# Ledger of designs, part 26: peptides against a protein of PDB entry 6O8C

Target 1, 262 residues: chain A of PDB entry 6O8C
Amino acid sequence: VGLRYEKISLPKIHPRYDLDGDASMAKAVTGVVCYACRTASTLLLYQELMRKGVRWLVELVKDDYNETVHKKTEVVITLDFCIRNIEKTVKVYEKLMKVNLEAAELGEISDIHTKLLRLSSSQGTIESSLQDISSRLSPGGLLADTWAHQEGTHPRDRNVEKLQVLLNCITEIYYQFKKDKAERRLAYNEEQIHKFDKQKLYYHATKAMSHFSEECVRKYEAFKDKSEEWMRKMLHLRKQLLSLTNQCFDIEEEVSKYQDYT

## One batch from the design tools (peptide; aimed at target 1 P15 R16 Q192 Q199)

Design b2_p16_2_s4 (made by RFdiffusion4, then SolubleMPNN; from b2_p16_2, 5 letters changed)
Fold by OpenDDE base, seed 2:
Structure b2_p16_2_s4 (fold): chain B 262 residues (1-262), chain A 16 residues (1-16)
Amino acid sequence: as target 1 above (262 residues)
Amino acid sequence: SLEEENEEWEKEELEE
């Protein structure tokens, strides 16, 4: 589940020169952009942690896969051995039948042989399933984790730093506007500077909010959605592996019933 | 323009 954040918007900026209003506006803008910086940082951190988690999960599932393959291989060896032994027994009984011995025992052994062959056939299905899983986990597969590196925001994007630069500019103007407010009246030149700074403030704020929305929030949401989808698929795959493992154990147990005939 | 000047300034600050 992704992080929750509040939707933010810039306060309305009035074109009228008003020292009190401008100071208040600047304060509000500073607050909004400050929130954007913090939020961007938090969203980035979340994504970085998720990327680590993704890598960890991939390795875990690969380990599960390898264990399943190993178990399957063991069962195949055991099953094949049992089949070979039963086949030898069948041949012996067939020879004995030629000498007019009772066919009842041969029938039983033959039935066991048939059952073992069916079990062997089921191994083919398990193998195909494992191959499918392997293909999905392989590079370029459906469950590849390449998206984790591509989607979302990254430290290399320097989004937080970019926002911080804008915040610093905005904050400086805010402090000046606070001083201007305290003066209650500015000289003509100072008034012109104030007006100019107000335009700068607007520019920086707009740029910050645009950057935050487009480069931080949107990309984060895309990452979040992709991660959730991927995670569901991975968990499903893990369940499939468990099922295959259990099937191997079931076969092994069934084979053990026939050991007395080998 | 004001925008260009601000962008240049931001770039400089980001590079520091």
Scores: peptide ipSAE 0.018, ipTM 0.565, DockQ to the pose 0.039
OpenDDE base, seeds 1, 3, 4, 5: peptide ipSAE 0.017, 0.017, 0.018, 0.018; ipTM 0.572, 0.574, 0.580, 0.580

Design b2_p16_3 (made by RFdiffusion4)
Pose (drawn by RFdiffusion4):
Structure b2_p16_3 (pose): chain A 256 residues (1-92, 99-262), chain P 16 residues (1-16)
Amino acid sequence: VGLRYEKISLPKIHPRYDLDGDASMAKAVTGVVCYACRTASTLLLYQELMRKGVRWLVELVKDDYNETVHKKTEVVITLDFCIRNIEKTVKVVNLEAAELGEISDIHTKLLRLSSSQGTIESSLQDISSRLSPGGLLADTWAHQEGTHPRDRNVEKLQVLLNCITEIYYQFKKDKAERRLAYNEEQIHKFDKQKLYYHATKAMSHFSEECVRKYEAFKDKSEEWMRKMLHLRKQLLSLTNQCFDIEEEVSKYQDYT
Amino acid sequence: HAEELKEQLSSYFKSD
C-alpha cells in the first residue's frame, strides 16, 4: 500500500501586484511546501524502517533455517543409528526363521526414509544459497533503490521552505502597511518572484526525487516479498518433512 | 538598486 498522502499542488500565483493577494498567496504556498516537506520526511521513514525490517526478517528466516537443519542432523543420527540395529551385521548362510519377515517391511521404510532425506539436504542447501549474502534473496535493492538519510532530501526541502517562510512573513508585514514605499514595493515584487521560484523548485524536487525514488523502492519491495514468502513456504515444507521423519522414526525406535 | 531589481523582473511579475 505505502503511505497514503494527498497530492497537493502549488496554487496559481497571479501576477498582479496586490498586497492582500500576495500575502494570502504566500501563506497558501508555504502551507503546500510544509505538507510536501513533512510528507517527504515520512516517506524516508517508511523506507528506513522497511530496510531495518527486511534486514531483520532475513536474519529470522536464517534462524528458522538453522533450527531446521539442527533437527535434520538430530534425526539422522537416529535413522543411521536405528538402521544400525535392524540392518547391521547383527540382524541378517541358509536361513528361514532369521528375521526376514514383517520387520523387513520397517527396514524398507527406513531405507526410503534415509534416502528421501538425501534430497531434503539438496533442497535445504538451495535455500541456504538464497539466504546467503550474495544470493538471490540478498537485500541489495534495499540499499540501491529509494532515498537515504545521506541524500539529505528533507533538509534540502527545509532550506527552501525557510526562504519561502521568511518571505511570507514579510508579505504579512507588507499587507499590514496597506501601502509600500517606492523601493520596498519593488523589493516586494522581486521577493514574489523569488517565492515562486523557491516553491516550484521545492515541489519539483519533492516529486522527481522523493516520490519517484520512493515508489521505485515500493515496487522493488513488493517483488522481493514474493520471493521471500515463496522461500519461507519451501523452508516450512522442509521443516514439516523433518518432524514427519521424526514422527515415523520415533515409532520404530521402540521395538521388542 | 531597486531600479536594478525591477530590471531583473520577469515580464510575468512586472504587472502593477

Design b2_p16_3_s1 (made by RFdiffusion4, then SolubleMPNN; from b2_p16_3, 7 letters changed)
Fold by OpenDDE base, seed 2:
Structure b2_p16_3_s1 (fold): chain B 262 residues (1-262), chain A 16 residues (1-16)
Amino acid sequence: as target 1 above (262 residues)
Amino acid sequence: LAEELLKQLSEEFKVK
């Protein structure tokens, strides 16, 4: 998963003065750096979109968490109410037992009480799990999205603009080299200018490609890897929340079986 | 879910 791009490299630049070759080389360099600019822009856009997605997912998971907490709270209230009612019933039967009545029923009610207490104990585990999830979702937690603001490339880096400036310089030289080619032969001064421009072209091109590789591509790859890891963790967390919710429903269903005794 | 989200983001990116 992620944006795919083609690896690009500069063509070989020959030191030999050749008007035809230099024009062709300049054209190729222009094309490569142009592609780098477009790719950098695309990579940036992708990252910005992913950042929006990350923020959206965080909010979604927070909502899931809140719903789970709400359900857990509901079940706790219901369970506690049921326990209290069963305890009252136990007390009544204990009084009856003093006169040797309802011994079998007392045993049954006591067993129900024990089962309910076990269910109540399981709520502690659910609570602990929810607390763990909450801590992970907290600003300083393991699933914080701070990395999304730090990793990768950002519009403020102005990478595309920097590359575009270099591309403009390169393109200008390319157009001059096309003209030089059309002249077939240059005077001494024009030849010297051509040679200097060729060096400038090389300088700008290498600077552009270095910037593209080191700042745009490398940082994008780091962002991509981090995002994939984070997404997997978030997916796992959502599954945990769902599991906890289901446990709450299971407890609620079990409690409902004993409502006739309350 | 993560894969689906990434897929959706990728598709949205193609449109823009």
Scores: peptide ipSAE 0.021, ipTM 0.590, DockQ to the pose 0.010
OpenDDE base, seeds 1, 3, 4, 5: peptide ipSAE 0.000, 0.019, 0.020, 0.000; ipTM 0.227, 0.582, 0.594, 0.222

Design b2_p16_3_s2 (made by RFdiffusion4, then SolubleMPNN; from b2_p16_3, 9 letters changed)
Fold by OpenDDE base, seed 4:
Structure b2_p16_3_s2 (fold): chain B 262 residues (1-262), chain A 16 residues (1-16)
Amino acid sequence: as target 1 above (262 residues)
Amino acid sequence: LADELLSSLSEEFKVE
């Protein structure tokens, strides 16, 4: 789960002046920082896509919730209607019993009434569960998606652009080192420039890698961890909603069996 | 040349 990337590190930079070695080193550094840039971009894209996915999932679950609530309401109305009808029937039979009616019919209707009341009680539990789910999905709830907007890296951070600038500087130095290598020997002044550029290269590379590690990778990993946790909880919640919906259907089916007595 | 190099490097260090 999640985007995989390779752990990268800068090559060893030797302090010794060596045109061949420095060119090779610069090439390697360029490659590493280039990888960092591309990786940062990919990590950013992944997060943006995940944010979109999170929003989509939230809406989906909200729709599921609303559907469940609607179904529950429908069942409650039907159940209450059935209960009222049965209660009227019970009252009629009770009056008739005073005039020598068979007790068996009253017993059956009374049993149905008791069963319906039990079903009605279960609706209270469903309601409580729905309220719990609603609270979790509400702003500030445990399943709020605010983290998705806060955690991780964002385009506004301009991490890729910052890394690209450093990469450009590094690349420029690399090309110069390639030229220097071709010269095989540099004049004193050119040698000094080469040495200074080597220091600059190191500085830029270090800055790039630090930025990549601290501002890109670290934040991405935090985002990933939170997303995984959140997704697990959301999927579980969705299953709970489905269970509640099924319970409503079961109750509706059972009530339908007793409608003939109403 | 720089763009070509960067392109080549990008391909070499492709993200998994």
Scores: peptide ipSAE 0.026, ipTM 0.685, DockQ to the pose 0.025
OpenDDE base, seeds 1, 2, 3, 5: peptide ipSAE 0.000, 0.021, 0.000, 0.021; ipTM 0.249, 0.647, 0.248, 0.614; seed 1 fails the geometry check

Design b2_p16_3_s3 (made by RFdiffusion4, then SolubleMPNN; from b2_p16_3, 8 letters changed)
Fold by OpenDDE base, seed 2:
Structure b2_p16_3_s3 (fold): chain B 262 residues (1-262), chain A 16 residues (1-16)
Amino acid sequence: as target 1 above (262 residues)
Amino acid sequence: KAEELLSKLSEEFKVE
């Protein structure tokens, strides 16, 4: 589901002074660190997009919740109205029964009343489920999206910029090593500079790769895992909401069957 | 696509 990236490692750096080998090594290092920079950028972009998606999904689910609550409320009103009307009818028939009229019909109406009361009881279960969902969506709830702001890498971390600085240093050394290679042989002073630059290159490269692995990749993976878990829970919650909505519709349909008795 | 591009770039730097 998340972005795939290739594991990268630095090439072997030989301690021996070799202009051709050093140029080749420097080129390879430049490539690796360049890849790290671009990968870090891509991983960051992915996370930022996912954060937007998370926020969007939260709002969508909240809308779904509100619609479900609205539907539930509508059904409650309709059901209560129907119950009241049936109760009035029951009272009338009870009076008639006392005078030996319509005794058989009273039984039917009473059964309807019992069924309606059962439906009304089911509304309590729906209400409790909605309350649970609301609590989960609330700030600090189990489905809060605070993790999206905390986990992973952020633009403010400036990881890409930090890597880019190191890449620039490495690239500069690489270009110098290309020139050195072209000279075939360096004077003593230039040779010493070359050796020193090789050490710098190693230092920068190691720092870059460490930063990439520890700050970019590791945090990205944590973000990815958390997002997947959260997403599964949110999707499940949406299914629950849909189920509750359908239950409301089912109740409404059932109630409509008894409206003729009111 | 991005991954492929990155891989290609990496390979280009490895080969003189």
Scores: peptide ipSAE 0.021, ipTM 0.612, DockQ to the pose 0.023
OpenDDE base, seeds 1, 3, 4, 5: peptide ipSAE 0.000, 0.020, 0.020, 0.000; ipTM 0.315, 0.590, 0.620, 0.310

Design b2_p16_3_s4 (made by RFdiffusion4, then SolubleMPNN; from b2_p16_3, 9 letters changed)
Fold by OpenDDE base, seed 3:
Structure b2_p16_3_s4 (fold): chain B 262 residues (1-262), chain A 16 residues (1-16)
Amino acid sequence: as target 1 above (262 residues)
Amino acid sequence: LPEELEKKLSEEFKVK
């Protein structure tokens, strides 16, 4: 669930000269662009926090991976040791069988040997799965976090600052329009300035809204979507690692049943 | 177990 924001739109700008209407319009525009600035800042902050979270999660998953690899290695060593001992036992029983000693147990030991070899084979599957996970986490892999540095908005883009500059210009015009309204009637020259400023206000407002929508909101949404997708994949990967770990424990437990025969 | 089994084998050969 991403950050919720309200859709904003500019008020209707009437081309007709109206001191009261123009002041009210300018006030509304100031409010809208102010909201855009604040929203852009919030969206940026969210993305920066998410980037930190992504990096943190990558390290966490790498740790989980290393732990799983360690456990797998431990099990391989234990299993190989058990197999070697059982193989020695089989050889001894084969010799004993030649002299009619304990021949009845040879079949049981051989069955254990076969079971251990099957367990050893399953370790190959675990290894392959771990290699796949490693490849996915590696630079350029499917779960690489490079997207987090590319997608969305960044402080270096200075989007908030750019919007703030436009807001300042708009605010200045609004304050002038408030003064103009108080005059009730302007001289010809002042009226022309007012009309000119109204056009400036329109251009600044339009530029601000365009910048907000295209460079802030759109990029944020792209980042959000990418982050959600990536997060789902990472969570799934963690589950896979847990499953592999559990498989290692299961194998270890099974091997422990046969240690009495070594 | 392997050492014990080897011991038993050795004992059997000594008895024969």
Scores: peptide ipSAE 0.005, ipTM 0.339, DockQ to the pose 0.002
OpenDDE base, seeds 1, 2, 4, 5: peptide ipSAE 0.005, 0.000, 0.000, 0.005; ipTM 0.335, 0.337, 0.335, 0.345; seed 2 fails the geometry check

Design b2_p16_4 (made by RFdiffusion4)
Pose (drawn by RFdiffusion4):
Structure b2_p16_4 (pose): chain A 256 residues (1-92, 99-262), chain P 16 residues (1-16)
Amino acid sequence: VGLRYEKISLPKIHPRYDLDGDASMAKAVTGVVCYACRTASTLLLYQELMRKGVRWLVELVKDDYNETVHKKTEVVITLDFCIRNIEKTVKVVNLEAAELGEISDIHTKLLRLSSSQGTIESSLQDISSRLSPGGLLADTWAHQEGTHPRDRNVEKLQVLLNCITEIYYQFKKDKAERRLAYNEEQIHKFDKQKLYYHATKAMSHFSEECVRKYEAFKDKSEEWMRKMLHLRKQLLSLTNQCFDIEEEVSKYQDYT
Amino acid sequence: EEFEKFVEEQEKEEEE
């Protein structure tokens, strides 16, 4: 979804010299830039937080991986150990009662369990190579896409907002005077140009730098999330497959 | 371009 904010544009700046109109105009412009500035700050937060989260979630899946491989090895030393019981040089030269019967069916399941465990390791390694630092789930898009604190985009907007704010404040004073001396009138008319210049620069910067990069980051995250849930589903299927093996071995562990 | 047009409109208004 991303941040739901309203897209607010600069009002039309009428060219006449009008102390009342210019004051009202400057106030409206300052407001729009504040919203743009504040919104630009939250976009940065959502990105910075998203990075902190992706980084952390990746490490958590690594814990779910290490937890699974810790049991896969924990169970193999039971399969290979209980196979050494019913399938060693102890169990099974002509013979008719030497145990080749109904226990041989369990030895068959245990052989298929030990072999099926083989491809578990093959798939388990494949997900480790995606969780690895250079793998195809590395959060490289996270440090490339979107804006950063080092970009100083908020404080760049803030610098422009200050210019605009100082002018508005002066325009209030001018409105209060109802008439401006000669030089002051001219200076006021120039500051009106400066105000428009600063505002359009701040607005276009917010659009083409903050929002454009933010959305690019937003889409990269949606695409990376699909890969993530897809890997988590696979790792989970490998974890359950182990508990199954543990379950089907913990039955045959108790013999007579 | 928009800023230039705005400055030209402001100059025309000042002349009138």

Design b2_p16_4_s1 (made by RFdiffusion4, then SolubleMPNN; from b2_p16_4, 10 letters changed)
Fold by OpenDDE base, seed 2:
Structure b2_p16_4_s1 (fold): chain B 262 residues (1-262), chain A 16 residues (1-16)
Amino acid sequence: as target 1 above (262 residues)
Amino acid sequence: MEIEEFEKKMEEEEKK
């Protein structure tokens, strides 16, 4: 489940010169952009943690896969051995039958042989399933984790730092506007500076919010959606592996019933 | 409001 964040917007900036209003506006803008910086940082951290989790899960599933393959291999060896022994027994009984011995025992052994061959056939299905899983986990497969590196925001993007620079500029203007407010009246030159700073404030704020929305939030949401989808698929795959493992155990158990005939 | 529009409005207010 992804992080929740509040949707924020810039306060309305009035073009009218008003020392009190401008100070209040600047304070609000500072707050909004500050929130954007913190949120961007949090979203980045979340994604980095998720990337670590993705890598961990991939390795875990690969281990599960290898264990399943190992178990399957063991069962195949055991089954093949049992089949070979039964086949030898069948041949012996066939020879005996040629000498007019009762066929009843041969029938039983033949039935066992048929059952073992069916079990062997089921191993083929397990193998095909494992191959499918392997293909999905392979580089370029459907469950490749390349998306985790491509999607979302990254430290290298320096989004937080970029926002922080803008925040610093905005904060400086806010503090000046607070001082201007305290003066109640500015000289002509100072008034002009105030007006220019207000324009700069608007520019920086707009740039910050645009960057936050487009480069931080949007990309985060894309990452989140992709991660959720991928995670569901991985968990399903893990369940499939478990099912295959259980099938191997079931076959092994059934084969053990026929060991007395070998 | 676009930056250019804002700037224009600021200029208009300054002329008043």
Scores: peptide ipSAE 0.018, ipTM 0.580, DockQ to the pose 0.841
OpenDDE base, seeds 1, 3, 4, 5: peptide ipSAE 0.005, 0.018, 0.020, 0.020; ipTM 0.374, 0.583, 0.592, 0.592; seeds 3, 4, 5 fail the geometry check

Design b2_p16_4_s2 (made by RFdiffusion4, then SolubleMPNN; from b2_p16_4, 8 letters changed)
Fold by OpenDDE base, seed 5:
Structure b2_p16_4_s2 (fold): chain B 262 residues (1-262), chain A 16 residues (1-16)
Amino acid sequence: as target 1 above (262 residues)
Amino acid sequence: SSFEEFLKEMEEEEEK
């Protein structure tokens, strides 16, 4: 899961003045930092797409939750109605029992009443489970999507742009080093400039790679790990909702068996 | 590797 990227490092920068070596080194550095820029952009895009997916999944699960709540409510109404009717019937038969009539029927109805009360108790458990799910999805809950806005890298961080600025500086020095190489030999002053530019190259390159590693890659990995964990939990939650829905249907089916007695 | 491919692309662009 996630984007694959290669962990790259800067080439060794030798302190020795060497026009050929310095040009080759600068080319390699330019390539590495360019790759870092592209990778940072790709990692950012991935995270933005994942954030969109997270929002989509949250809405989907909320819809599932609402449907489950609706079904539960329907079943509760039906069950309560059935219980009330059975209770009325029990009272009628109890009156008849005073004259020693309908004893067998009263026993059957009483058993049905007991079964319905058990089903009603199970509804309480379903309600508690739904409340738990609601609390987990609510703001500040364990399955809130606030992490998606906090973790990782964001366009507002301007990481790609910052890296691009450094890449531009590095590329400029690389082109100068190509020219220096073509000269074969530099005058003393030009040699000193070359040496200073080499130091600047090192500074820009290390700054770029440090920024890439610490502000792009590390944060991306944290986002990736968090997203995987959250996604697993959300999928499990959906399964729980489906289970609760099925329980509601089961109760409804059982109640329907007794509706003829009401 | 993806990086090696990237380097090849860079070389090709430089040759243009």
Scores: peptide ipSAE 0.042, ipTM 0.670, DockQ to the pose 0.029
OpenDDE base, seeds 1, 2, 3, 4: peptide ipSAE 0.036, 0.024, 0.023, 0.023; ipTM 0.674, 0.533, 0.533, 0.539

Design b2_p16_4_s3 (made by RFdiffusion4, then SolubleMPNN; from b2_p16_4, 8 letters changed)
Fold by OpenDDE base, seed 5:
Structure b2_p16_4_s3 (fold): chain B 262 residues (1-262), chain A 16 residues (1-16)
Amino acid sequence: as target 1 above (262 residues)
Amino acid sequence: SEFEEFLKKQKEEEEK
């Protein structure tokens, strides 16, 4: 899971003055930093898309939660109604029992009442589970999506733009080194300029690579790891909601069997 | 730093 990118490294930069070697090196450096810019842009895009996906999933799960709560409420009402009706029936049969009538029927109804009360107790567990899920999804909860806005890289960081500036500097030096190579031999002053530019090239390149590694790649990896963890937890939560929904349906079905006695 | 080392080596090459 996640965007694949190639590990990049700067070519070895030799301090020795060599017009052909320096031009080749500068070309390679330009290529590497160019790749870093493109990669940084792609990594940023991926994260932005993932953030949209996270928001979408949160809303989806909230909808699922609300549906489950609605179903639970419906079942509670039905169950409570059934219990009240059975209790009324029990009272009637108890009166009849005082005259030694309907003893067997009273036993059956009492058993049903006991079963319904057990179902009602289980509903309390469902409620507790729903409350737990709500807590987890709430702000500050374990499944809050605040991390998606905090972790990783953001457009406001302007990492791509910063890298592009460095790339531009490097590219200019590269083009100069191509010209220097074509001259085959430089005058003393031009040679000194070439050497200074080579130092600048190294400085810009190392700065670019450091920025790419520390501010782009590392933060992206942190975002990726966090997103994967969060996604697993969210999927598990959806399964829990489904389970709770099914439990509600099961209770409803059981209650329906006893409604014939009410 | 690597950069400082690079600069040092470059100076050494210039002295040759």
Scores: peptide ipSAE 0.020, ipTM 0.583, DockQ to the pose 0.940
OpenDDE base, seeds 1, 2, 3, 4: peptide ipSAE 0.020, 0.019, 0.019, 0.020; ipTM 0.580, 0.575, 0.577, 0.583

Design b2_p16_4_s4 (made by RFdiffusion4, then SolubleMPNN; from b2_p16_4, 6 letters changed)
Fold by OpenDDE base, seed 4:
Structure b2_p16_4_s4 (fold): chain B 262 residues (1-262), chain A 16 residues (1-16)
Amino acid sequence: as target 1 above (262 residues)
Amino acid sequence: SDYEKFKKEMEKEEEE
């Protein structure tokens, strides 16, 4: 879930010379661009925080992975030891095979051996799954966090600063238009300046809105979408790791039942 | 550009 913001648009800018209208328009434009600046700043901050969160989550998942691998390795060692001991026992009984009781015991031990081998096979599947997870988390993998550094807006883009500069220009013109309005009537030269400033206002405002939309909002939305997708995948991966860990515990428990025979 | 268009429109308004 990303930050919600209001869609903004510039007020209609009429070409007609109107001191009252121009002052009102300039005020509205100032407000809109001011909002754009604040919004851009907020969106940037959000993304920076999310990037930190992404890095944190990556490390957490890597830790989970390592723990799972460790547990898997432990179980493999235990299982292999148990299998070897059972195999030795089987060989001993095969050599004796003199009494029916021995034959029955051999059958039981052989069944245990078969079960242990099946468990060992399942460990192979776990290993394969872990390898897959490792590949996905590796640099260039499907779950790499490189997108977090690439997508969205960054402080280095200086979007907020650029918008602020435009806002300053717009605000200056607004204040002048407020003064012009107070004069009720301008001399010819001042009128021409007013008209020229109105053109500048239009230019700055449209530039600000374009920049905001294309360089701030659009990129933010892309970042948000990517982050949501990635986050879902990461959470799923964590669940997979947990499942694998539980499987290891299950195998360990099962092996413990047969340790009395080793 | 939209800017140039706006400028032209303003110029037209001055002529009226």
Scores: peptide ipSAE 0.325, ipTM 0.860, DockQ to the pose 0.922
OpenDDE base, seeds 1, 2, 3, 5: peptide ipSAE 0.321, 0.320, 0.317, 0.322; ipTM 0.859, 0.858, 0.856, 0.861

Design b2_p16_5 (made by RFdiffusion4)
Pose (drawn by RFdiffusion4):
Formats: C-alpha cells, structure tokens, sequence
Structure b2_p16_5 (pose): chain A 256 residues (1-92, 99-262), chain P 16 residues (1-16)
C-alpha cells in the first residue's frame, strides 16, 4: 500500500501586484510546501523502517533455518543409530527364522527415510544459498533504491521552505501597510518572483526525487516480498518434513 | 516558467 497522502499542488500565482492577493497567495504556497516537506519526511521514515525490517526479517529466517538444520542433524543421529540396531551385523549362511519378516518392513521404511533425507539436505542447502549474503534474496535493492538520510532531501526542502516562509511573513507585513513605498514595492515584486521560484523548485524536487525514488523502492519491495514468502513456505515444508521423520522414527525407536 | 514570464512582463508593463 505505502503511505496514503494527498497530492497537493501549488496554487495559481496571479501576476498582478496586489498586496492582499500576494499575502493570501504566499500563505497558501507556504502551506503546500510544508505538506510536501512533511510528507517527504514520512516517506523517508517508511523506507528507513522498511530497510531495518527487511534486515531483521532475513536474520529471523536464518534462525528458522538454523533451528531446522539443528533438528535434521539431531534426527539423523537417530536414524543412523537405530538403523545400526535392526540393520547391523547383529540382526542379519542359511536362515529361515533369523529375522527377515515383519521387522524387515520397518527396515525398508527406515532405508527410504534415510535416503529421502538426502534430498532434504539438497533443498536445505539451496535455501541457505539464497539466504547467504551474496544470494538471490540479499537485500541489495534496499540500499540501492529509494532515498537515504545521507541524501538530505528533507533538509533541502526545508532550506527552500525557509525562504518561502520568510517571504510570506514579509508579505503579511506589506498587506498590513496597505501601501508600499517606491523601492519597497519593487522589492516586494521581486520577492514574489523569488517565492514562486523557490516553491516550484521545492515541489518539483519533492516529485522527481522523493516520490519517484520512493515508489521505485516500493515496487522493489513488493517483488522481494514474493521471493521471501516463497522461500519461507519452502523452508517450512522442510521443517515439517523433519518433524514427520522424527515422528515416524520415534515410533520404531521403541522395539522389543 | 509561464507564470514567472507573466510576472516579469507584468512588472515591465508597470515600469513602462
């Protein structure tokens, strides 16, 4: 979804010299830049937080991986150990009652369990190579896409907002005077140009730098999330597959 | 840019 904010544009700046109109215009412009400035700050927060989260979530899946491999090895030293019971040089030269019967069916399941465990390790390694630092789930898009604190985009907007704010405040004063002396009238007319210049610069900066990069980051995250949930589903299927083996071995562990 | 040009033209016309 991303941040739901309203897209607010600069009002039309009428060219006439009008102390009342210019004051009302400057106020409206300052407001739009504040919204743009404040919104630009939140966008940066959502990115910075997203990145802190993705970093953390990746490490958590690594814990779910280590937890699974810890039980896969924990169970193998039971399969290979209980196979050493019913399938060693102790169990099974002509013989007819030497145990080749209904227990041989369990030895068969245990052989298929030990072998099927083989491809578990093959798939388990494949997900480790995706969770690895250089793998295809590395959060490299996170540090490339979008804006950063080092970009100083908010304080760049803020610098322009200050120019615009100072002018508005002066335009209030001018409106109060109802008439401006000669030189002051001219200076006021220049400041009106400066105000428009600063505002359009701040607005276009907000559009082409903050929002554009933010959306690019937003789409990269939705793409990376699909990959993530897809890997988490697979790792889970490997975890359940182990508990299954633990379950089907904990039955045959108790013999007579 | 058109608004800035209009502001400049209006300021020149007033000066004239």
Amino acid sequence: VGLRYEKISLPKIHPRYDLDGDASMAKAVTGVVCYACRTASTLLLYQELMRKGVRWLVELVKDDYNETVHKKTEVVITLDFCIRNIEKTVKVVNLEAAELGEISDIHTKLLRLSSSQGTIESSLQDISSRLSPGGLLADTWAHQEGTHPRDRNVEKLQVLLNCITEIYYQFKKDKAERRLAYNEEQIHKFDKQKLYYHATKAMSHFSEECVRKYEAFKDKSEEWMRKMLHLRKQLLSLTNQCFDIEEEVSKYQDYT
Amino acid sequence: STTLEELEEEHEKELE

